Peptides against a protein of PDB entry 3JWR. Designs and how they scored, part 131

Target 1, 323 residues: chain A of PDB entry 3JWR
Amino acid sequence: TRELQSLAAAVVPSAQTLKITDFSFSDFELSDLETALCTIRMFTDLNLVQNFQMKHEVLCRWILSVKKNYRKNVAYHNWRHAFNTAQCMFAALKAGKIQNKLTDLEILALLIAALSHDLDHRGVNNSYIQRSEHPLAQLYCHSIMEHHHFDQCLMILNSPGNQILSGLSIEEYKTTLKIIKQAILATDLALYIKRRGEFFELIRKNQFNLEDPHQKELFLAMLMTACDLSAITKPWPIQQRIAELVATEFFDQGDRERKELNIEPTDLMNREKKNKIPSMQVGFIDAICLQLYEALTHVSEDCFPLLDGCRKNRQKWQALAEQ
Target 2, 298 residues: chain A of PDB entry 3JWR as posed
Amino acid sequence: TRELQSLAAAVVPSAQTLKITDFSFSDFELSDLETALCTIRMFTDLNLVQNFQMKHEVLCRWILSVKKNYRKNVAYHNWRHAFNTAQCMFAALKAGKIQNKLTDLEILALLIAALSHDLDHRGVNNSYIQRSEHPLAQLYCHSIMEHHHFDQCLMILNSPGNQILSGLSIEEYKTTLKIIKQAILATDLALYIKRRGEFFELIRKNQFNLEDPHQKELFLAMLMTACDLSAITKPWPIQQRIAELVATEFWEQGDQVGFIDFVCTQLYEALTHVSEDCFPLLDGCRKNRQKWQALAEQ

## One batch from the design tools (peptide; made by RFdiffusion4, then SolubleMPNN)

Design b2_p9_6_s3 (from b2_p9_6, 4 letters changed)
Fold by OpenDDE base, seed 3:
Structure b2_p9_6_s3 (fold): chain B 323 residues (1-323), chain A 9 residues (1-9)
Amino acid sequence: as target 1 above (323 residues)
Amino acid sequence: GFLEGLELF
């Protein structure tokens, strides 16, 4: 395609020029081509292209295929969300120095997972899928959408001309796919809520050890969630804009719940209760985000900008909630 | 209800 030719022939700017090592990064000013260039830079600077012998054209095709399999009519869970998740992962690995704590296969898996974790997202949660008796709800009992996202990821990875993992041994390939699956499934916040207590207790007791395979798996799950939720850490103008996109998608679901399921939506998904957004954001930060970024900062102090951003945004949302 | 919506974040 013309898009592939343009991407494959383009000079890829440095990570410094693209600012993709910054936790304060914004994609708002970037074209789709520039987001793809950023993605190439992430793979290159993490040594994934060299270490796993990726062909440039194959990587370009894969990136464009992933981008193509996000829906354009979904307000938040689109390519830009996946791209921002991957950028936060890259920043955490580089600026946060987490790269030094992980294997190349783990890094490869996390980056692929971050880009792929919401493939073909439909703008509705697992609860809606279950209540609507969608065909996907018959295939999977738990983490319905996350299983679907992984299936889409696998389909793309196995598609002709998209096989970025062809340079791996059979064992490396199996290991990578296992980690990708675990990482995508970890983005189900229901699973995060179930598992986070173990992680926080290990940190609190000073017993956290990445040399333990179980604790390594737990950490990768927490890191995925931290990157997935990283919008809450962004500078206030960026945070506000992203919160509007999230609210739009929630309200779209609420509208569908009324129309298709004949139910009254929860306050979070009720367009008529837009005035509750600030207080709900404070609740979200307190219930989900703060402890995670505190724990992550304890693993790597260089991740502090995520925690600091989250705290600053809590203050901003609280000030709006008091008005 | 709050946690249900969080699945979309």
Scores: peptide ipSAE 0.097, ipTM 0.860, DockQ to the pose 0.253
Fold by OpenDDE base, seed 1:
Structure b2_p9_6_s3 (fold): chain B 323 residues (1-323), chain A 9 residues (1-9)
Amino acid sequence: as target 1 above (323 residues)
Amino acid sequence: GFLEGLELF
């Protein structure tokens, strides 16, 4: 395609030029082509292209295929969300120095997972999918959408000309897919809530050890969530804009819940409760975000900008809630 | 509760 030709022929700017190592990164000013160029740079600077012998054209095609399989009519859970999740992962690995704590296969899997974790998202949550009796709800009992996202990820990875993992051994391939699946499934906040207590307790007791395979898996899950929620850490103007996108998507679901299911939506998804957004954001930060970024900062102090950003945004939302 | 609403992200 013309898009593939343009991407494959383009000079890929440095990570410094693209500012993709910054935790404060914004994609708002970037074209779709520039987001793809950023993605190539992430793979290159993590040594994934070299270590796993990726062909440039195949990587370009894969990126464009991933981007194409996000819906344009979804306000928040689209390509830009996936791209920002991956960028936060890249920043955490590089600037946050987490790269040195992980294997090359884990890094490969996390980056693929971050880009793929919301593939074909429909702008509705698992509860809606279940209550609407959608065909996907017959395939999976829990983490319905996350299973679907992984299936889409696997489909793309196996598509002709998109096989970025073809340079891996059979064992490396199996390991990578296992980690990708676990990482995508970990983005279900219900699973995060269920598992986070174990992680926080290990940190609190100073017993956290990445050499333990179970603790490694737990850490990768927490890191995925930290990147997925990273919008809450962004500079205030970026945070506000993303919060508007999230609210739009949630209100669209709430409108559908009323119309299609005859259900009164929760305050979070109720358009008539727009005035509660600031207080709900404070609640979200306190209940979900702060402790996660605190724990991540204990694993790597260089991740502090995420925690600092989250704290600053809590103050901003609290000030709005008091008006 | 609020947490029940967060399973919504």
Scores: peptide ipSAE 0.100, ipTM 0.861, DockQ to the pose 0.203
Fold by OpenDDE base, seed 5:
Structure b2_p9_6_s3 (fold): chain B 323 residues (1-323), chain A 9 residues (1-9)
Amino acid sequence: as target 1 above (323 residues)
Amino acid sequence: GFLEGLELF
């Protein structure tokens, strides 16, 4: 395609030029082409292209295929969300020094997972999928969308000309797919809520050890969540704009819940309750985000900008909630 | 509650 030709022929700017090592990164000013260039840079600077012998054209095609399989009519859970998740992963690996704690296969899997974790997202949560009796709800009992996202990821990876993993051994391939699946499934916040206590307790007791395979898996799950939620850590103008996108998508679901399911939506998804957004954001930060970024900062102090950003945004939301 | 509806953000 013309898009592929343009991407494959383009000079890929440095990570410094693209600012993709910054925790404060914003994609708002970037074209789709520039987001793809950023993605190439992430793979390159993590040594994934070299170590796994990725063909440049295949990587370009794969990136474009991933981007294409996000819906354009979804306010938040689109390519830009996936791209920002991957950028936060890259920043956490590089600037946050997490790269030194992980294997190349784990890094490969996490980056693919971050980019793929919301593929074909429909702008509704698993609860809506279940209540609407969507066909996907018949395939999976829990983490319905996350299973679908992984299926889409696998489909793309196996598509002709998109096989970025063709340079891996059979064992490396199997390992990578396992980690990708686990990482995508870990983005279900319901699973995060169930598992986070174990992680926090290990940190609190100073018993956390990445050499333990179970704790490694747990950490990768927590890291995925930290990147997935990283909008909450961004500078206030960026955070506020992303929160508006999230609210738009949630309100769209709430409107559909009223119309299609004849139910009153929760406050989170109720357009009539928009005045509660600031207080809900404070509640979300306190209940979900703060402890995660605190724990991540204990694993690597260089991740502090995520925690600091989260704390600053809590203050901003609290000030709005008091008005 | 507020958190029960959170699956993706």
Scores: peptide ipSAE 0.107, ipTM 0.861, DockQ to the pose 0.187
Fold by OpenDDE base, seed 2:
Structure b2_p9_6_s3 (fold): chain B 323 residues (1-323), chain A 9 residues (1-9)
Amino acid sequence: as target 1 above (323 residues)
Amino acid sequence: GFLEGLELF
């Protein structure tokens, strides 16, 4: 395609020029082409292209295929969300110095997972999918969308000309797919809530050890969630804009819940209760985000900007909730 | 509850 030709021929700017190592990164000013260029840079600077012998054209095609399989009519869970999740992963690996704690296969899997974790997202949550008796709800009992996202990820990876993993051994391939699946499934916040207590307790007791395979898996799950939620850590103007996108998507679901399911939506998804957004954001930060970024900062102090950003945004939302 | 709607912020 013309898009592929343009991407494959383009000079890829440095990570410094693209600012993709910054936790404060914003994609708002970037074109779709520039987001793809950023993605190439992430793979390159993590040594994934070299170590796994990725062909440049194949990587370009894969990135464009991933981007194409996000819906344009979804306000938040689109390519830009996946891209920002991957950028936060890249920043955590580089600036946060997590790269030195992980294997190349784990890094490869996390980056693919971050980009793929919401593929074909429909702008509705698992509860809606289940209540609407969607065909996907017959395939999976829990984490319905996350299983679908992984299936989409696997489909793309196996598509002609998109096989970025073709340079891996059979064992490396199996390991990578296992980690990708676990990482995508970990983005179900229900699973995060279930598992986070074990992680926090290990940190609290100073017993956390990445050499333990179970604790490694747990850490990768927590890291995925930290990147997935990273909008909450962004500078206030960025945070506020993203919160508007989230609210739009939630209100769209609430409207569908009224129309299609004949139910009253929760306050979070109720367009008429937009005045509660600031207080709900404070509640979300306190219930979900703060402990995660605190624990992550204990694993790597260089991740502190995520915690600091989260704390600053809590203050901003609290001030709005008091008005 | 509050968390059931929380698939992502």
Scores: peptide ipSAE 0.097, ipTM 0.861, DockQ to the pose 0.221

Design b2_p9_6_s4 (from b2_p9_6, 5 letters changed)
Fold by OpenDDE base, seed 1:
Parts: sequence; structure tokens; C-alpha cells
Structure b2_p9_6_s4 (fold): chain B 323 residues (1-323), chain A 9 residues (1-9)
Amino acid sequence: as target 1 above (323 residues)
Amino acid sequence: GFLDALEMF
């Protein structure tokens, strides 16, 4: 395609030029082509292209295929969300120095997972999918959408001309797919809530050890969540804009719940409760975000900008909630 | 509840 030709022929700017190592990164000013160029740079600077012998054209095609399989009519859970998740992962690996704590296969899997974790997202949560009796709800009992996202990821990875993992051994391939699956499934916040206590307790007791395979898996899950939620850490103008996108998607679901299911939506998804957004954001930060970024900072102090950003945004939301 | 809605983030 013309898009593939343009991407494959383009000079890929440095990570410094693209600012993709910054935790404060914003994609708002970037074209779709520039987001793809950033993605190539992430793979290159993590040594994934070299270590796993990726062909440039195949990588370009894969990136464009991933981007194409996000829906344009979804306000938040689109390509830009996936791209920002991957960028936060890249920043955490590089600037946050987590790269040195992980294997090349884990890094490869995390980057693929971050880009793929919401593939074909429909702008509705698992509860809606279940209550609407959608065909996907017949395939999976829990983490319905995350299973679907992984299936889409696997489909793309196995598509002609998109096989970025073709340079891996059979064992490396199996390991990578296992980690990708676990990482995508970990983005189900219900699973995060269930598992986070174990992680926080290990940190609290100073017993956290990445050499333990179980603790490694747990850490990768927490890191995925930290990157997925990273919008809450962004500079305030970016945070506000993303919060508007999230609210739009939630209200769209709430409108559908009323119309299609005859259900009164929760306050978070109720368009008439827009004035509660600031207080709900404070609640979200306190219940979900703060402790995660605190724990991540204990694993790597260089991740502090995520925690600092989250704290600053809590203060901003609290000030709005008091008005 | 609130947690169910959080699955959207």
C-alpha cells in the first residue's frame, strides 16, 4: 500500500528527537505516520530488530496492521491509546531503567503486548459485553475483551507479511507468546485488583525478587497496568484531554445501556453526572493508581516521574472537586 | 459498580 511504502522509506528520527523516552510524552501533535515512526524507533532502540532479526518491511507492515485493527469510532480505546501505552512502556524500560531487569524476550513481549492490548476494542467494558449477550461472552467467562485482544494480536502476528517473530526459535516463540498473553490479560483491571495485594506485600516486606519466576510474572502484569493507566500521570493539560476522551467513551456506553439494555448507568457512565468527574478521578487515583506507582518506584526509583505526575494530577482533580 | 466501570481504563 501507499502507506506502507511511505513508512518503509521514511527516515526514522532518533528517540531524542521524538521525545519517546520522556514520561511526559504527548502524541496529540503527531500524525499517524509519526506514531508509526515512533513505534519503529522503540523496537530499534530496545535492540529487538537486531536481536530477533526483524525485516524492516515486515515490522512496518505489522505496525500498520496493528494500527488498522483499532476502531476509529471509539473515543479512547483506539490506536492512540495503544501507542501511548507502548510509549510509556518504552520510557519505563529506558528512562525508568527497567530494561536491565528483564530478558530480551520479556521486553519483546511487553512491547508487542502494549501495542496490541486493546485490538478491536469496541468502546464498552466486559460487563456490557456480558449483559448484552454478545457472542464473545459465549467464548469467555472472564476477561472477555482481553482474550479477544490477544486473539486479534495472534491473528496479526500470523498473517502473511506481518510475521515479526519469524526470527525466533520455536522455544523463544512459545515463551514470547506466553508472555504476550499474560501481559494482555493483565490489563483487565479486575485481575489487577485481585493480584496487586501480593505485589504490594512483597514490596512492603522487602521480599520482592525478580529472579523468582512467579514474582517476575507478577511484576510484568503490574508494569503493564502501570503503562495502561499512564494517562493519569501526564502533565495536567494532557491529563484533562485524555480524561475527556475517557468520559466520552463511558457516556457512550451509558447511553447504550439505557437504550439497548434498559439499565440505569453508573455515575461514571452517566452523562447527566458529568459534574462528578473530578471527584471520581480523585477516587480512581486513590483506589487504583497511587499505590501502583509507589510500588513501581520502589522497584526502580527512575520511575518516580510517573508517581509524581499522578500525585500532581490528584491535587488538580481535588481542587476541581472542591469548586 | 465503580470497579466494573474502571475496566474501561
Scores: peptide ipSAE 0.071, ipTM 0.835, DockQ to the pose 0.230
Fold by OpenDDE base, seed 4:
Structure b2_p9_6_s4 (fold): chain B 323 residues (1-323), chain A 9 residues (1-9)
Amino acid sequence: as target 1 above (323 residues)
Amino acid sequence: GFLDALEMF
């Protein structure tokens, strides 16, 4: 395609030029082509292209295929969200120094997972999918959309000309796919809520050890969630804009719940309760985000900007909630 | 519930 030709022929700027090592990164000013260039740079600077012998054209095609399989009519859960998740992963690995704690296969899996974790998202949550009796709800009992996202990820990875994992051994391939699946599934906040207590307790007791395979798996799950939620850590103007996108998507679901399911939406998805957004954001930060970024900072102190950003945004939302 | 709605993030 013309898009592939343009991407494959383009000079890929440095990570410094692209600012993709910054926790404060914003994609708002970037074209789709520039987001693809950033993605190439992430793979290159994480040594994944070299270590796994990725062909440039194949990587370009894969990136464009992933981007194509996000819906453009979904306000928040689109390519830009996936791209920002991957950028946060890249920043956590590089600036946050987590790269030094992981294997190349784990890094490969995390980056693929971050880019793929919401493939074909429909702008509705698992509860809506279940209540609407969607065919996907019959295939999977839990983490319905996350299983679908992984299926889409696997489809793309196995598509002709998109096989970025072709340089891996059979064992490396199997390991990578296992980690990708676990990482995508970990983005289900229900699973995060279920597992986070174990992680926080290990940190609290100073018993956390990445050399333990179970604790490694747990950490990768927590890291995925930390990147997926990273909008809450962004500078306030960026945070506000992303919160508006989230609210738009939630209200769209709420409108559909009224119309299609004849139910009253929750406050979070109720357009009529827009004035509750600041207090709900404070609640979300306190219930979900703060402990995660605190724990991540204990694993690597260089991840502090994520925690600091989260704390600052809590203060901003609290100030709005008091108005 | 609230947590199910939060899964949208």
Scores: peptide ipSAE 0.072, ipTM 0.832, DockQ to the pose 0.250
Fold by OpenDDE base, seed 5:
Structure b2_p9_6_s4 (fold): chain B 323 residues (1-323), chain A 9 residues (1-9)
Amino acid sequence: as target 1 above (323 residues)
Amino acid sequence: GFLDALEMF
């Protein structure tokens, strides 16, 4: 395609030029082509292209295929969300010094997972999928969308000309796919809530050890969540704009819940309750985000900008909630 | 509940 030709022929700017090592990164000013160039740079600077012998054209095609399989009519869970998740992963690996704690296969899997974790997202949560009796709800009992996202990821990876993993041994390939699956499934916040207590307790007791395979798996799950939620850590103008996108998608679901399911939506998804957004954001930060970024900062102090950003945004939301 | 809605993130 013309898009592939343009991407494959383009000079890929440095990570410094693209600012993709910054925790404060914003994609708002970037074209789709520039987001793809950023993605190439992430793979290159993590040594994934070299170590796994990726063909440049294949990587370009794969990136474009991933981007294409996000829906354009979804306010938040689109390519830009996946791209921002991957950028946060890259920043956490590089600036946050997490790269030094992980294997090349784990890094490969996390980056692919971050880009793929919401493939074909429909702008509704698992609860809506279940209540609407969607065909996907018949395939999976829990983490319905996350299973679908992984299936889409696998489909793309196996598509002709998109096989970025063709340079891996059979064992490396199997390992990578396992980690990708686990990482995508870990983005279900219901699973995060179930598992986070173990992680926090290990940190609190100073018993956390990445050499333990179970703790490694747990950490990768927590890191995925930290990147997935990283919008809450962004500078206030960026955070506020992303929160508006999230609210739009939630309200769209709430409107559908009223119309299609004849139910009153929760406050979070109720357009009529928009005045509660600031207080709900404070609640979200306190219940979900703060402890995660605190724990991540204990694993690597260089991740502090994520925690600091989260704390600053809590203050901003609290000030709005008091008005 | 609030937590169920958070699955959209």
Scores: peptide ipSAE 0.065, ipTM 0.829, DockQ to the pose 0.244; fails the geometry check
Fold by OpenDDE base, seed 3:
Structure b2_p9_6_s4 (fold): chain B 323 residues (1-323), chain A 9 residues (1-9)
Amino acid sequence: as target 1 above (323 residues)
Amino acid sequence: GFLDALEMF
């Protein structure tokens, strides 16, 4: 395609020029082509292209295929969300120095997972899928959408001309796919809530050890969630804009719940309760986000900008909730 | 995702 030719022939700017090592990064000013260039830079600077012998054209095609399999009519869970998740992962690995704590296969899996974790997202949550008796709800009992996202990820990875993992041994390939699956499934916040207590206790007791395979798996799950939720850490103008996109998608679901399911939506999904957004954001930060970024900062102090951003945004949302 | 987290509140 013309898009592939343009991407494959383009000079890829440095990570410094693209600012993709910054936790304060914004994609708002970037074209789709520039987001793809940023993605190439992430793979290159993490040594994934060299270490796994990726062909440039194949990587370009894969990136464009992933981007194409996000829906354009979904307000938040689109390519830009996946791209921002991957950028936060890259920043955490580089600026946060987490790269030094992980294997090349783990890094490869995390980056692929971050880009792929919401593939073909439909702008509705697992609860809606269950209540609507969608065909996907018959295939999977738990983490319905996350299983679907992984299936889409596998489909793309196995598609002709998209096989970025062709340079791996059979064992490396199996290991990578296992980690990708676990990482995508970890983005189900229900699973995060189930598992986070173990992680926080290990940190609190100073017993956290990445040399333990179980604790390594737990950490990768927490890191995925931290990147997935990283919008809450962004500078206030960026945070507000992203919160509007999230609210739009939630209200669209609430409108569908009324129309299709004949139910009253929760306050979060209710367009008529837009005035509750600030207080709901404070609640979300307190219940889900703060402890995670505190724990992550304990693993790597260089991740502090994520925690600091989260704290600053909590203060901003609280001030709006008091008005 | 962020959507699923907010449903819990």
Scores: peptide ipSAE 0.049, ipTM 0.823, DockQ to the pose 0.853; fails the geometry check

